# Ledger of designs, part 223: peptides against a protein of PDB entry 5Z08

Target 1, 168 residues: chain A of PDB entry 5Z08
Amino acid sequence: RQKDEWAKKTSSLMKQLDWFIGEHLGAMLAAEELGGPVVGELMEIDPDDLSAGFNAHGKLKKATSQPDLDRRQRRIDDIWGPQDEQGQAHKRKRGADEALAASAEMRDLIEQLMNKLVEAGGDNSATYVEIPRESAAARFLVRSKVAMFHPNDARRLRLVDFGRDLDD
Target 2, 222 residues: chain B of PDB entry 5Z08
Amino acid sequence: GLPRLIDAIEEASKIPAKRRQTPIKPTIEKLTTHLYTHGASPDSLLRLADLLTLRNHLDQASLAAITRNLYPSSTVSDEVVLRFIGALGHGQLKPTLALQALFLRWLVMVYHLLENPGVLGQVYGVLFDLLDTAAIRPQLCHLLALVTRRKHVRPFRIQAILTLSRQTGGDPNLTGLLRVFKNYYPEIIVGDATKGRASAFKHPDPQWRQHLDEIQQRRSEA

## One batch from the design tools (peptide; made by RFdiffusion4, then SolubleMPNN)

Design b2_p22_6_s1 (from b2_p22_6, 12 letters changed)
Fold by OpenDDE base, seed 2:
Structure b2_p22_6_s1 (fold): chain B 168 residues (1-168), chain C 222 residues (1-222), chain A 22 residues (1-22)
Amino acid sequence: as target 1 above (168 residues)
Amino acid sequence: as target 2 above (222 residues)
Amino acid sequence: EWAKKTKTLEEIYQRLLASFDD
């Protein structure tokens, strides 16, 4: 009985989270990836600042020519480039595709973070998820205090242990 | 082309049906066929929005047929959105509530094509204040579900939805909108009146969506 | 186990939402 109630509550929360990610957060994450404002920060991010990317601390990287920046800059240029009518339709489709991709990335990342926390059995060293890139999703989780980067490796992300914070 | 068809309909809209020299129906059919095949450009959308929202001598069936075929070939401007929003509510100069429901349905279906989705957030209060209008409530709740952000979820609006939900016997669209609000504020107690079935706000017309996607895709390939 | 998962999800969700609080 209690297990079933917790399972139902988990399912309900997951549905709410999936809706929130899909209908709201994904578009905002895509906007951040594409040169828009940082999710949850009223920061006017200059397109040039977005092209610089963020460091492991969520701070704007100085414009270092990292290859991943070139993909973002191309995306920004593709989205914010000359508004010819054809360019705008491609931009909108691309924006919708990026919102879907960002939603999927955020959902998958949360699921991986939760699974690793359960699998680790209390070993904090085993709770790290390896991320393929520093995405808007990963940065947002860190800014939201949901996740933390490994101190020495920005490719490793772990869930914050809420159990310690809830008992204090 | 589409502009010439719009010109003919604009001129015909100034004249009562009984005083027209030629039936308008064949021209409306040509327009709707063109819209179905090619969609409407931003300029054509604005002109059509004026025809749909301003008082004229066009019949309701023609206005509904145009609205059902109002496929954007590209973006939807703030100006077009504001024409449709301005047409909402009660008044002798406003379109029928049935036509307003079609406009809201259209806005839901083209939401992803808005040049600035934030424009709907700016008029959120206007939309929210129309929730008491039963005839448009289903589509209005769906649109509000898309538009709602944390800044819109205010205590007075929470209370207004709760009150209206009680008054309507738990309208599933209001319950759906309240669930959207609860996503921003989980502490919102959805009382017993909202234990009912909530609307899932599914796409109103999957076939229309598919056809819109085809029109949008053809533009991207041209 | 389910209780921990549920509490964790709830906390994730709350923290994500709190990031939009001005």
Scores: peptide ipSAE 0.382, ipTM 0.460, DockQ to the pose 0.285
Fold by OpenDDE base, seed 4:
Structure b2_p22_6_s1 (fold): chain B 168 residues (1-168), chain C 222 residues (1-222), chain A 22 residues (1-22)
Amino acid sequence: as target 1 above (168 residues)
Amino acid sequence: as target 2 above (222 residues)
Amino acid sequence: EWAKKTKTLEEIYQRLLASFDD
């Protein structure tokens, strides 16, 4: 009985999370990846400041490396480029595809983080997920205090231990 | 006075109807008449909230009659509010869903008399999680519409309402609540759920409101 | 195990949501 209730509650939460990611968060994450506003921060981040990326602490890096600027500028130009009807349809489709990709990435990342937490059996060293890149999804998880980077390796992400924060 | 009537009802509530020596109905009628005429003080409201929310041997008709006449003569304390909120949902010890709907309706009608309206914001999650309960949903959506602030308009709640709206075939009360959410986040795409009829969350009982205003005015003149 | 998973998911969800209130 209790196990079935927890399983049902888990399933319900997963459905809610999947929808939240797919229908709401994914589009915002895609916008952030494309040089739009940072998810959850109402900061009018200057597009030029966004180009700098975020450090391991989720703070804007100073725009030192030009290459990330060019990728974002191209994406901005692809988003805001000429409003030909075909261009708008292609932009809408691309925006939808990016939202789907961001949703899938966020979902997968949460699932991996959860799985590693379960597999680690209490060993904090084993709870890290290797991320191929610092995505909008990864940054958002850190900003939301859901996840944290490894102190020495920004390619390693783990869930925050929620048990400690409830006792403080 | 009102305290003596409450005492008599409290004692009667401990005894099954079949074992009572005297019918409780005349005492309930005296109570409801008194409440209608004078309202209930904060202390009396708390005692009545306990009678209404705690499992006892009072019949549903009596509980409903008390709830329909539960005019505050003054303010409504956080404690009274929390008694009614604690009585919501499913459980063997909880009041019937019909009575819960009356409690929610009452909270809507007395919302402007709450000592601390913020107390409902603190229990927002508890209220929100009950939206799947069809029997209380209309009044619950109305209460949530009053209570909702930007901090409550969370993506998961947006989604939960959208999902529930789809599952219910576009319940007008859910659509109404989504419109309240849109006031804080205009970008909320409600899709087909907002194209439907939305509840305007009008006052549930204008006559009850007028009578409450009369009771409240008499106190301000005393 | 399921209780822990559920609580963790709930906390993740709440924190993701809380990031929009700031």
Scores: peptide ipSAE 0.387, ipTM 0.431, DockQ to the pose 0.250; fails the geometry check
Fold by OpenDDE base, seed 1:
Structure b2_p22_6_s1 (fold): chain B 168 residues (1-168), chain C 222 residues (1-222), chain A 22 residues (1-22)
Amino acid sequence: as target 1 above (168 residues)
Amino acid sequence: as target 2 above (222 residues)
Amino acid sequence: EWAKKTKTLEEIYQRLLASFDD
């Protein structure tokens, strides 16, 4: 009975988390990966703000045409700039694909972090997930105090042990 | 082509069914077949949105059939969105609540194709104020779940949903929307409403989604 | 084990959400 209740609660939480990641967080993470605002610092990325593109500091580019658009900014402008109807469709598809990819990456990373925590059996050294890159997803998990980097290796990420804080 | 079919339906929509010289059903079937095969261009979508939302002499079955086959071949403009939003609510000039529910479902299914998803955020209040309308509430909550941002999660709206949830005996769609609100404000005490079944706001029609993806893919290859 | 997993998920979720409260 209790196991089934916990399983149901877990499933419910996973569905909520998956929804939150897919419908809200993924687009913001994709924006960050594209050089947009850092997730959590600029809460209101208005889709209109996404269309304006982001500067190298993740701030909304003011419409001033400064030429030294970093390759990322060109990519954002190539994603959000005024293009013909075909170009806009490709841009939106690309934006949607990037949001989906960011959502999938965040979901996978959370799953790996949780699995490693379970597998470690209390050995904190075994709880690290190796990440191929410092993604927006990884950074967000650290900023949100969900995860922490290994002190000597930024390619190793672990879930924060909430158990100490939950059992106290 | 599609424009000629729309022309014929527009002209027929001005005339009561009993006074039409020719049955419109064959033309509606041709339209829906064309929409299913090729989708609708932005221009065609706007014209179809007007046919669906404005008071005319088309029968409800035809309007529903068009709505169910309203595959965008490309994007959905703000103007198209606003036509559907403007058609929501009570009134003799408004479409039926059943048709409004189909419009909301359509907006959910094409949300990723909107030219400006922010347009729905601008009309958030209009959508939110319709939550008391039971017939459209399921689809409305789903759309609001997609549209909701932190700026929309205001104390008065939290209280409104909590009150309505109590009044409805814990409608699972309202519970789902409250969970979305709680995503922005964890301190929201959803009380006993959280213990209820919440809607997961799953895609309303996976087959429709797949077919939309096929239509969209063909355009990207052309 | 399931309780720990559930609590962990809940905490992850709450912390992800809290990142939007600042």
Scores: peptide ipSAE 0.391, ipTM 0.459, DockQ to the pose 0.269; fails the geometry check
Fold by OpenDDE base, seed 3:
Structure b2_p22_6_s1 (fold): chain B 168 residues (1-168), chain C 222 residues (1-222), chain A 22 residues (1-22)
Amino acid sequence: as target 1 above (168 residues)
Amino acid sequence: as target 2 above (222 residues)
Amino acid sequence: EWAKKTKTLEEIYQRLLASFDD
């Protein structure tokens, strides 16, 4: 009975995580890799930029250079936004492909991190996953306090041991 | 009791309707009657959230009936909220958009009973990105109107909602959400396409609210 | 084992979500 309840709960959580990665996080990670905003960083809104107001098109009224953040967001909107011109179909397809790739990388990385934690049997030295590159996915896991890099090797990533943090 | 009814429905949910030895409808009716009379405990809510959000062999009418009678007897945990949020969007494993709209309506109606209302703020981006889905947009805008704080009103989201409002011909729910944004930033110009009637985001079901209050009062007296 | 796996997944999911609240 209890084992079956835990198995069901695990399956439910995996489905939620897969959805979150596939439908939301993957696109944001792809945007970061394409030079968009960093995932999970608060977009600092300059109060002065907001005070300029937004026109009916959602553009800042002041002709001043949109903050680099708004320029980055526009690039995302240009990648993911509606197809105005003929060249946008290829950009959208590329954006969708990048989102799928980022989603797959994040899923695989989480799975590897969990598997290594289980296999290590409590040996922290055996919990490291080797990553081929510092991806947006890897950086996001570290920023979210889900994973940590090896102190001497940024190609090695491990899951944070939550057991200590849950007892505090 | 309620746990035994949930057990029976969970077991039936594993089996296609055509292969069930007994009809499930009488058990669903007993469940909904019990929920209407007594509400659902936090433990029962979690089990029911799994039944409603996970792919199983229950029919849509039964799932809708459970959702319409999903009165919490106490608080709603973050885990229960996240089950419903995780059920939103497009996909073969997702509930129907009609059922998702009922979940969003439920979250609106129980918002004041959340153990941590901040959990919806954490998933604000997920909710906001679903605004293009017309079938859930009315309830989604209402939920976002409750959840929105100054930290969520970002330039890119203002632009996104203005763009979507133009594309939809000024959906009243989007106009209502823009009004919420304007409360934080009065300088936001709602364009001519949004001059339409804004939704007031009134309580979706006053009778449901009254009945919920009666169930919640019984807990405070016990 | 299943309890540990479930708790770990829950914590991962919560931390990923929390990164958008800050």
Scores: peptide ipSAE 0.387, ipTM 0.438, DockQ to the pose 0.265; fails the geometry check

Design b2_p22_6_s2 (from b2_p22_6, 12 letters changed)
Fold by OpenDDE base, seed 2:
Structure b2_p22_6_s2 (fold): chain B 168 residues (1-168), chain C 222 residues (1-222), chain A 22 residues (1-22)
Amino acid sequence: as target 1 above (168 residues)
Amino acid sequence: as target 2 above (222 residues)
Amino acid sequence: EWAKKLKTLEEIYQRLLASFDD
């Protein structure tokens, strides 16, 4: 009886989380990944100013044409630039594909973080998931205080200990 | 009970040690033992915060011992938080920098018990402006890492951290705080001065955490 | 084990939602 109630509650919560990720969060994460606004708040800082970065003196660097910035700006222009009807359909499809990819990445990352926490058996050193890149999904989990990066390795992410001993 | 112990210490705190009729040390030991066993209620926390932050005749060892045993049995109010924040920085009426570092460490360890975590966000500027104070910087960076939201990440603060990082030879705690800022603004390219090792901001005292959890559990059963 | 998993998922979900209320 109790196990069945816990299983039903867990399934219901997973469905709610999947819906939230798929219908709302995925598109916003895709926009952030493509150089759009950071999920959760409107950027008050010019993205060009941020992309230029800061030198050792805290001065804005001249926007170095980093090939990745050109690719991101091209992606922004490819998403938001005026395109003909065929271009709009291709943009909508690409945007939908990127939103699906971002949703899948977020879901997979949450699942991996949960699995590593269970497998670690209380060893906090074993709870790290290796991530191929610092994605919008990974950053969002950190901003949300769900996850934290390894201090010396930005490719390692773990679930935050929520401070309540989830007593068994 | 705890209130009577606090009453005795409050009265003794008004009198210089040389003019006290009785030694206060045995009463401090009883207080710290009680705090370790039962924790402090919200009302007791406020009274203890005043004893710790206001100028009085208590010795530094007694103040440090109370701070190290300041386990909340419940939540931590905004008023208690603001007493500790008001005690930070330089001044003749302020606690020693060593005691301020203990207060910041305590705020980190009880952050999850705050009634309103947003109160620290409201005083973010006050905390940030103290980053140049080396004696409290490690604990201050850790607290800021917990408190920082996007609204706090501004160009002038990014520049301030970069400048201070260069001036300090790349303090790992400042690099750790800048890494927190990058979570909100991923496009921030950090210069070579911040390529140093970042601080982990690990829990300052795992044993203290475990003991706090035991005290908090007893409340949920009552 | 199931109770721990559920509580963890609840906390994750609540924190993800709270990131939009700020």
Scores: peptide ipSAE 0.412, ipTM 0.713, DockQ to the pose 0.332
Fold by OpenDDE base, seed 3:
Structure b2_p22_6_s2 (fold): chain B 168 residues (1-168), chain C 222 residues (1-222), chain A 22 residues (1-22)
Amino acid sequence: as target 1 above (168 residues)
Amino acid sequence: as target 2 above (222 residues)
Amino acid sequence: EWAKKLKTLEEIYQRLLASFDD
């Protein structure tokens, strides 16, 4: 009985999480990956200024000096810019595909992090998931205080241990 | 009990050590033993915060011993936090920088017990402006790493850390804080963290944490 | 085990949501 209730509650929460990731978070993560606004940033900062990035001195770069940022901004402009109906359809499709990919990455990352926490049996050293890259999904989990990077290896991510905070 | 020990220390703190009729050390030892065994209530924490942060005639060893045993038995109020934050920086009336470093370390270790973690976010600017103070920088960066939210990550602060990092030859704690900022601004160039140049911000004292948990667990069972 | 998993997921979900309130 209790196990079944916990299983039902877990399933319900997973559905809510999957909905949140798929319907809201995925598109925002995809925008961040494409060089758009960072998820949850109500940027009063002109998106154009942030897209320019920061130089090694913390100054905003002029957009023109980073070809990869220009490519991302062009991709954003290429996603959101007014183009012909066919161009808009292809852009919408690409945006949807990127949102789906970001949603899948976030979901998979949460699942891996949870599985590693269970498998580690309390060994914090064994709780790290290897990530292929620092993604918007990974950064968002860290900003949310859900996950932590390994101090010496940005390719390793683990859940924050909530165990103490949950018994209150 | 703890209140009576605090009363005795408060009275002794008003008197220079050479003019005290009785040595305070035995009372400090009783206090630290009690704190280690039972922790401090919110009311006791406030009184102890005043003893630690206000100028008095207590010796640095006694103040450090109290700080090292300052286990909360419950939560930590905003008022207690603000006492410690108000004690930071330079000034003749402020505690020594060594003691300030212990206060910051304590705030890191009890961060999860704050009644309102947002209080530290409200004083973020005060904390950030102290990053030039080398003696407290390690613990200050660790605290800021916990406290930092999106609203705090501003271009001027990014620039300030980068400037200070250059001036300090790449302090690993500043690099660690900049890595926290990079989560909010991915375009921040952080030096190669793989070469041991970034602080890990590990828990300062695992034994202290374990003992704190034992004290906190006893409260949840009562 | 299930209770811990549920609590962890709940905490994850709450923290993800809270990231938009700042």
Scores: peptide ipSAE 0.412, ipTM 0.711, DockQ to the pose 0.333
Fold by OpenDDE base, seed 1:
Order: C-alpha cells, then sequence, then structure tokens
Structure b2_p22_6_s2 (fold): chain B 168 residues (1-168), chain C 222 residues (1-222), chain A 22 residues (1-22)
C-alpha cells in the first residue's frame, strides 16, 4: 500500500517535471544553446558582449571571426528576428527540434543524476555522471543548485546533497 | 543557563584581561560546552555575534573557541548575518583576519539555516570587494560560490576576478569562483593559466555539519 | 528508497522552479 502510493506520487511528479521541461524549459534551454539569453533572468549583457566572451586578460574578446558572429546573430535572428512566413516555418521547426533535443538532454541528465545517487549507496565519489559537453541543461542544473561539477573535471556532474532532510 | 554565561562574558569583555578579578577561561569553557551540547537560540546568537564582532577585551583564542562552537539551535537571522558581514575587512575596530576567516567559514556551514539567504546577495558587493584580502579569500570565495546568482555576474566582476587570478598566479579559489560565474556566463574563458586546480568548495568541516544536524534534529522533536 | 527518491525529485523540481523567481 505505502509503496504503491509512493510510486504513484513519484510517477505524478515525474509527469509534472516532464511537462515543465517539455513545454517551458526546453525552449529556453535551446535558446541558451543557440547563444540566446541564459535561462532565467535576462542579463543586461549585450548579445555582442556575450558572443565575444571574456579572455584570460579580462578583456571582452572582440569576436574577430565575423563568421561565428554571423552564425550566432543568424541563430538569434533565426530565433527572435521577424522572419517571413516560410522563414518562420523553418525557424519554428528548427526551434522545435532544438527545444525537443534540449528537453531530452535535461530529462536524461536528471534521470542519470538520480540513478547515480541511488547506485552510489552513500559513496559521494560514485555519484558523478559523465557529461559529453557542458550544455545549457547542465549549467541550468548547477545554477538552480540541483547539481555541481567536479572541481577538477567539468565533464563530471553530481546532485547536490540536499541534506539529511531527504533521509527521513 | 546560556543567557547567564553570556552575561558573565559580556561583563568580562569590558575589562582588560590583566584587570579581571576572575579568570574568564572557565566561563568560556562552560559556554562552549553548552553551545556544543544545545546550540544557541536566535537571541543568544545575536548576543554572541556582538561579542565576536565588536571590539572588546576577549582574547583571540576565546573568540575562536566560541566561533567554532557557534551551533545554531534554530535559524540564523539577517541581523546575525549582518553583524558578521559588518566585521569583515581592514580596520583597527575590525576583528583579526584569522577570526574573519572563521566567521566566513561559519556562514558557509550555516548557509542552509539562514532565515533569508537573500541577505547575503544584498551585500554581495561588500563581499566581492574583499577578494584581494588573501587571508580570507578561501572562505570568501566559498561563500560567494553559494551566494552568486545571475544578477551578480557582471562584466566588471568577471574582469576583476580574471585580473586578480593573474595577479595571484591562479589562486584555486578564484578559479573555483570563475567556474561558478561560467554557469551564468558560458563565454567566460577560464584560460590555460587557470588550468590550475579549482577549489572544490567542499564542506569545510563534515564533523561540524554532523553535529549541527544532531542539534537541529533535537529541536524538531521538542 | 522510494521516499528518498520522491523527496529528491520534489527538491529538484522546487529548485528548478525557484530559479525563475529570482
Amino acid sequence: as target 1 above (168 residues)
Amino acid sequence: as target 2 above (222 residues)
Amino acid sequence: EWAKKLKTLEEIYQRLLASFDD
């Protein structure tokens, strides 16, 4: 009885999380991956400043390579720019495909993080998931204080210890 | 009880050690034992924060001992937090940098018990401007790593950390903080010179955490 | 184990939602 109620609650919560990721978060994550606004607050950072990045000298790396600016600007324009109906359809399709991909990545990452936490049996060293890239999904989990990177390896991510309140 | 111990220490703190009629050490030991066993209530925490942060005649060893046993039995108020933040930096009226490092370590360890974690975000600039102070930098970077939100990750702060990282030869704590910033600003190049070991910002004292959890658990059962 | 999993999922979900309220 109790196990069945817990299983139902877990399934219900997972469905809510899946809906949230699929309907809302996925599109925002896809926008971040495309060089759009980082998920959450819009930073008052000029998109051009975002594209340039900061070098080890603390200077905005003026994107000297026009091609990457053009690709990012095209992607931003392809996401947010007023495009003609045909451009909008291709834009909507590409945006939908990227939102689906970002949603799937976030779902998979949460599932892997949860599975590793269960499998580790309390060994914090075994709780790390290997990620192929530093994705918008991974960064969002870290910003949300859900996950943390391994200090020496940005390809390793684990759940934050939410404290003993989860053991009761 | 704890209030009477604090009263005795407050009175003793007004008098230079050489002019005290009674040794304060036994009273400090009773206080630290009580704190270790029961923790400090919000009211007691405020009084102890004043004793720790205000200039008085208590010796550094006693202040450090109180700080190391400063277990909250409940939540930590904004007022208590602000007392510790106000005690940071250079000045003749400020606590020693060694004691400030203990305060920052304490704030890291009790961060989850703050009534309003946002209070640290409001004083983010004050904390950030102290990063040049080498003696407190490790704990300060750890606290900033917990507190940092998107609104704090500004270009001037990114540049300031990068500059300070170069000046310090790539301090691992600054590299750790830059990694936190990179989560909010992906384009931050943590360059090859920062291939140094970033700080993990691990819990500073697992035994202290465990003991805090035991004190907190006893309150929830009462 | 199921209780821990549920609480962990709840905490994840709450933290994900809270990241938009700041």
Scores: peptide ipSAE 0.435, ipTM 0.757, DockQ to the pose 0.333; fails the geometry check
Fold by OpenDDE base, seed 5:
Structure b2_p22_6_s2 (fold): chain B 168 residues (1-168), chain C 222 residues (1-222), chain A 22 residues (1-22)
Amino acid sequence: as target 1 above (168 residues)
Amino acid sequence: as target 2 above (222 residues)
Amino acid sequence: EWAKKLKTLEEIYQRLLASFDD
């Protein structure tokens, strides 16, 4: 009985989270992954200034045409550049596909983080999820104070300890 | 009660230790015991913040003992926060850097109890400009790691951390703060991320946290 | 275990929502 009620409540909340991720967050995450604004916060810095990156001296690197930056910039230009009608349909489809991919990544990360927390049995060292890359989803979870990176390994992510209030 | 103990310490703080008729240590011990058992109300926190931050005749050991037992029983007001922030930095009227480090550690440990966490964001520049002060840098970086939002991550501050990191030989707390900045600006090169020593910004005192939670729980039951 | 999972999920959801209020 109590387990069934908790299961129903968990399922309901998961549906709400899935809706929030799919309908709102996914598109914003996709925009960030494509080099657009960081989720939740308007970049006051010109994306062109960010694309140049900062050298070890914190100076804007001259935009060296790094092929990977060019790919992101092309993706930004492909998303935000002048839309011909055929380009609009392809852009909408690509934007939808990227939003779906970002939504799936966020959902998968949350699930893995929760599963590792349960499996670890209180061992904080075992709560880390290995991530293949630093994604917009991973960064957003960290900014939101949901997750934290391992201090010495940016490929390891874990849930933040929300305190004992979760155990009571 | 706690207000009467604070009154006695306030009066004693006006008098040099050699001119006091009674030793203050027993009163400080009663205060710290009371704080440990019951915590401090918002009004008591403000009065204690004044005792800790304003120049008076209390000894450093007493000030440190009060700070280590400064458990809020409720929330922490903006005024209390601003008293501690205003006490930071260099100057003859400022508390010692050792005491300032304890204040920053306290702010980290009570961050979740702030009535308005945004107040720290408003004084972000003041905090950031103190990063060159080595004695308070560890706790300052931890506090900044909690407070940092996009509006704070500016090119000049990125450059300032990178410059200071080079000057310090790669202080792990600065690397940790730069990693926080990287969450807002992915293009920030935090050194060889696989080999880089970065601070995890773990809770400074798990026992203090546990005891704070017990004090806060009693408030929720009352 | 289910209660902990639900509370964790609630906290995640609230923190994700709160990230837009800044």
Scores: peptide ipSAE 0.413, ipTM 0.709, DockQ to the pose 0.336; fails the geometry check

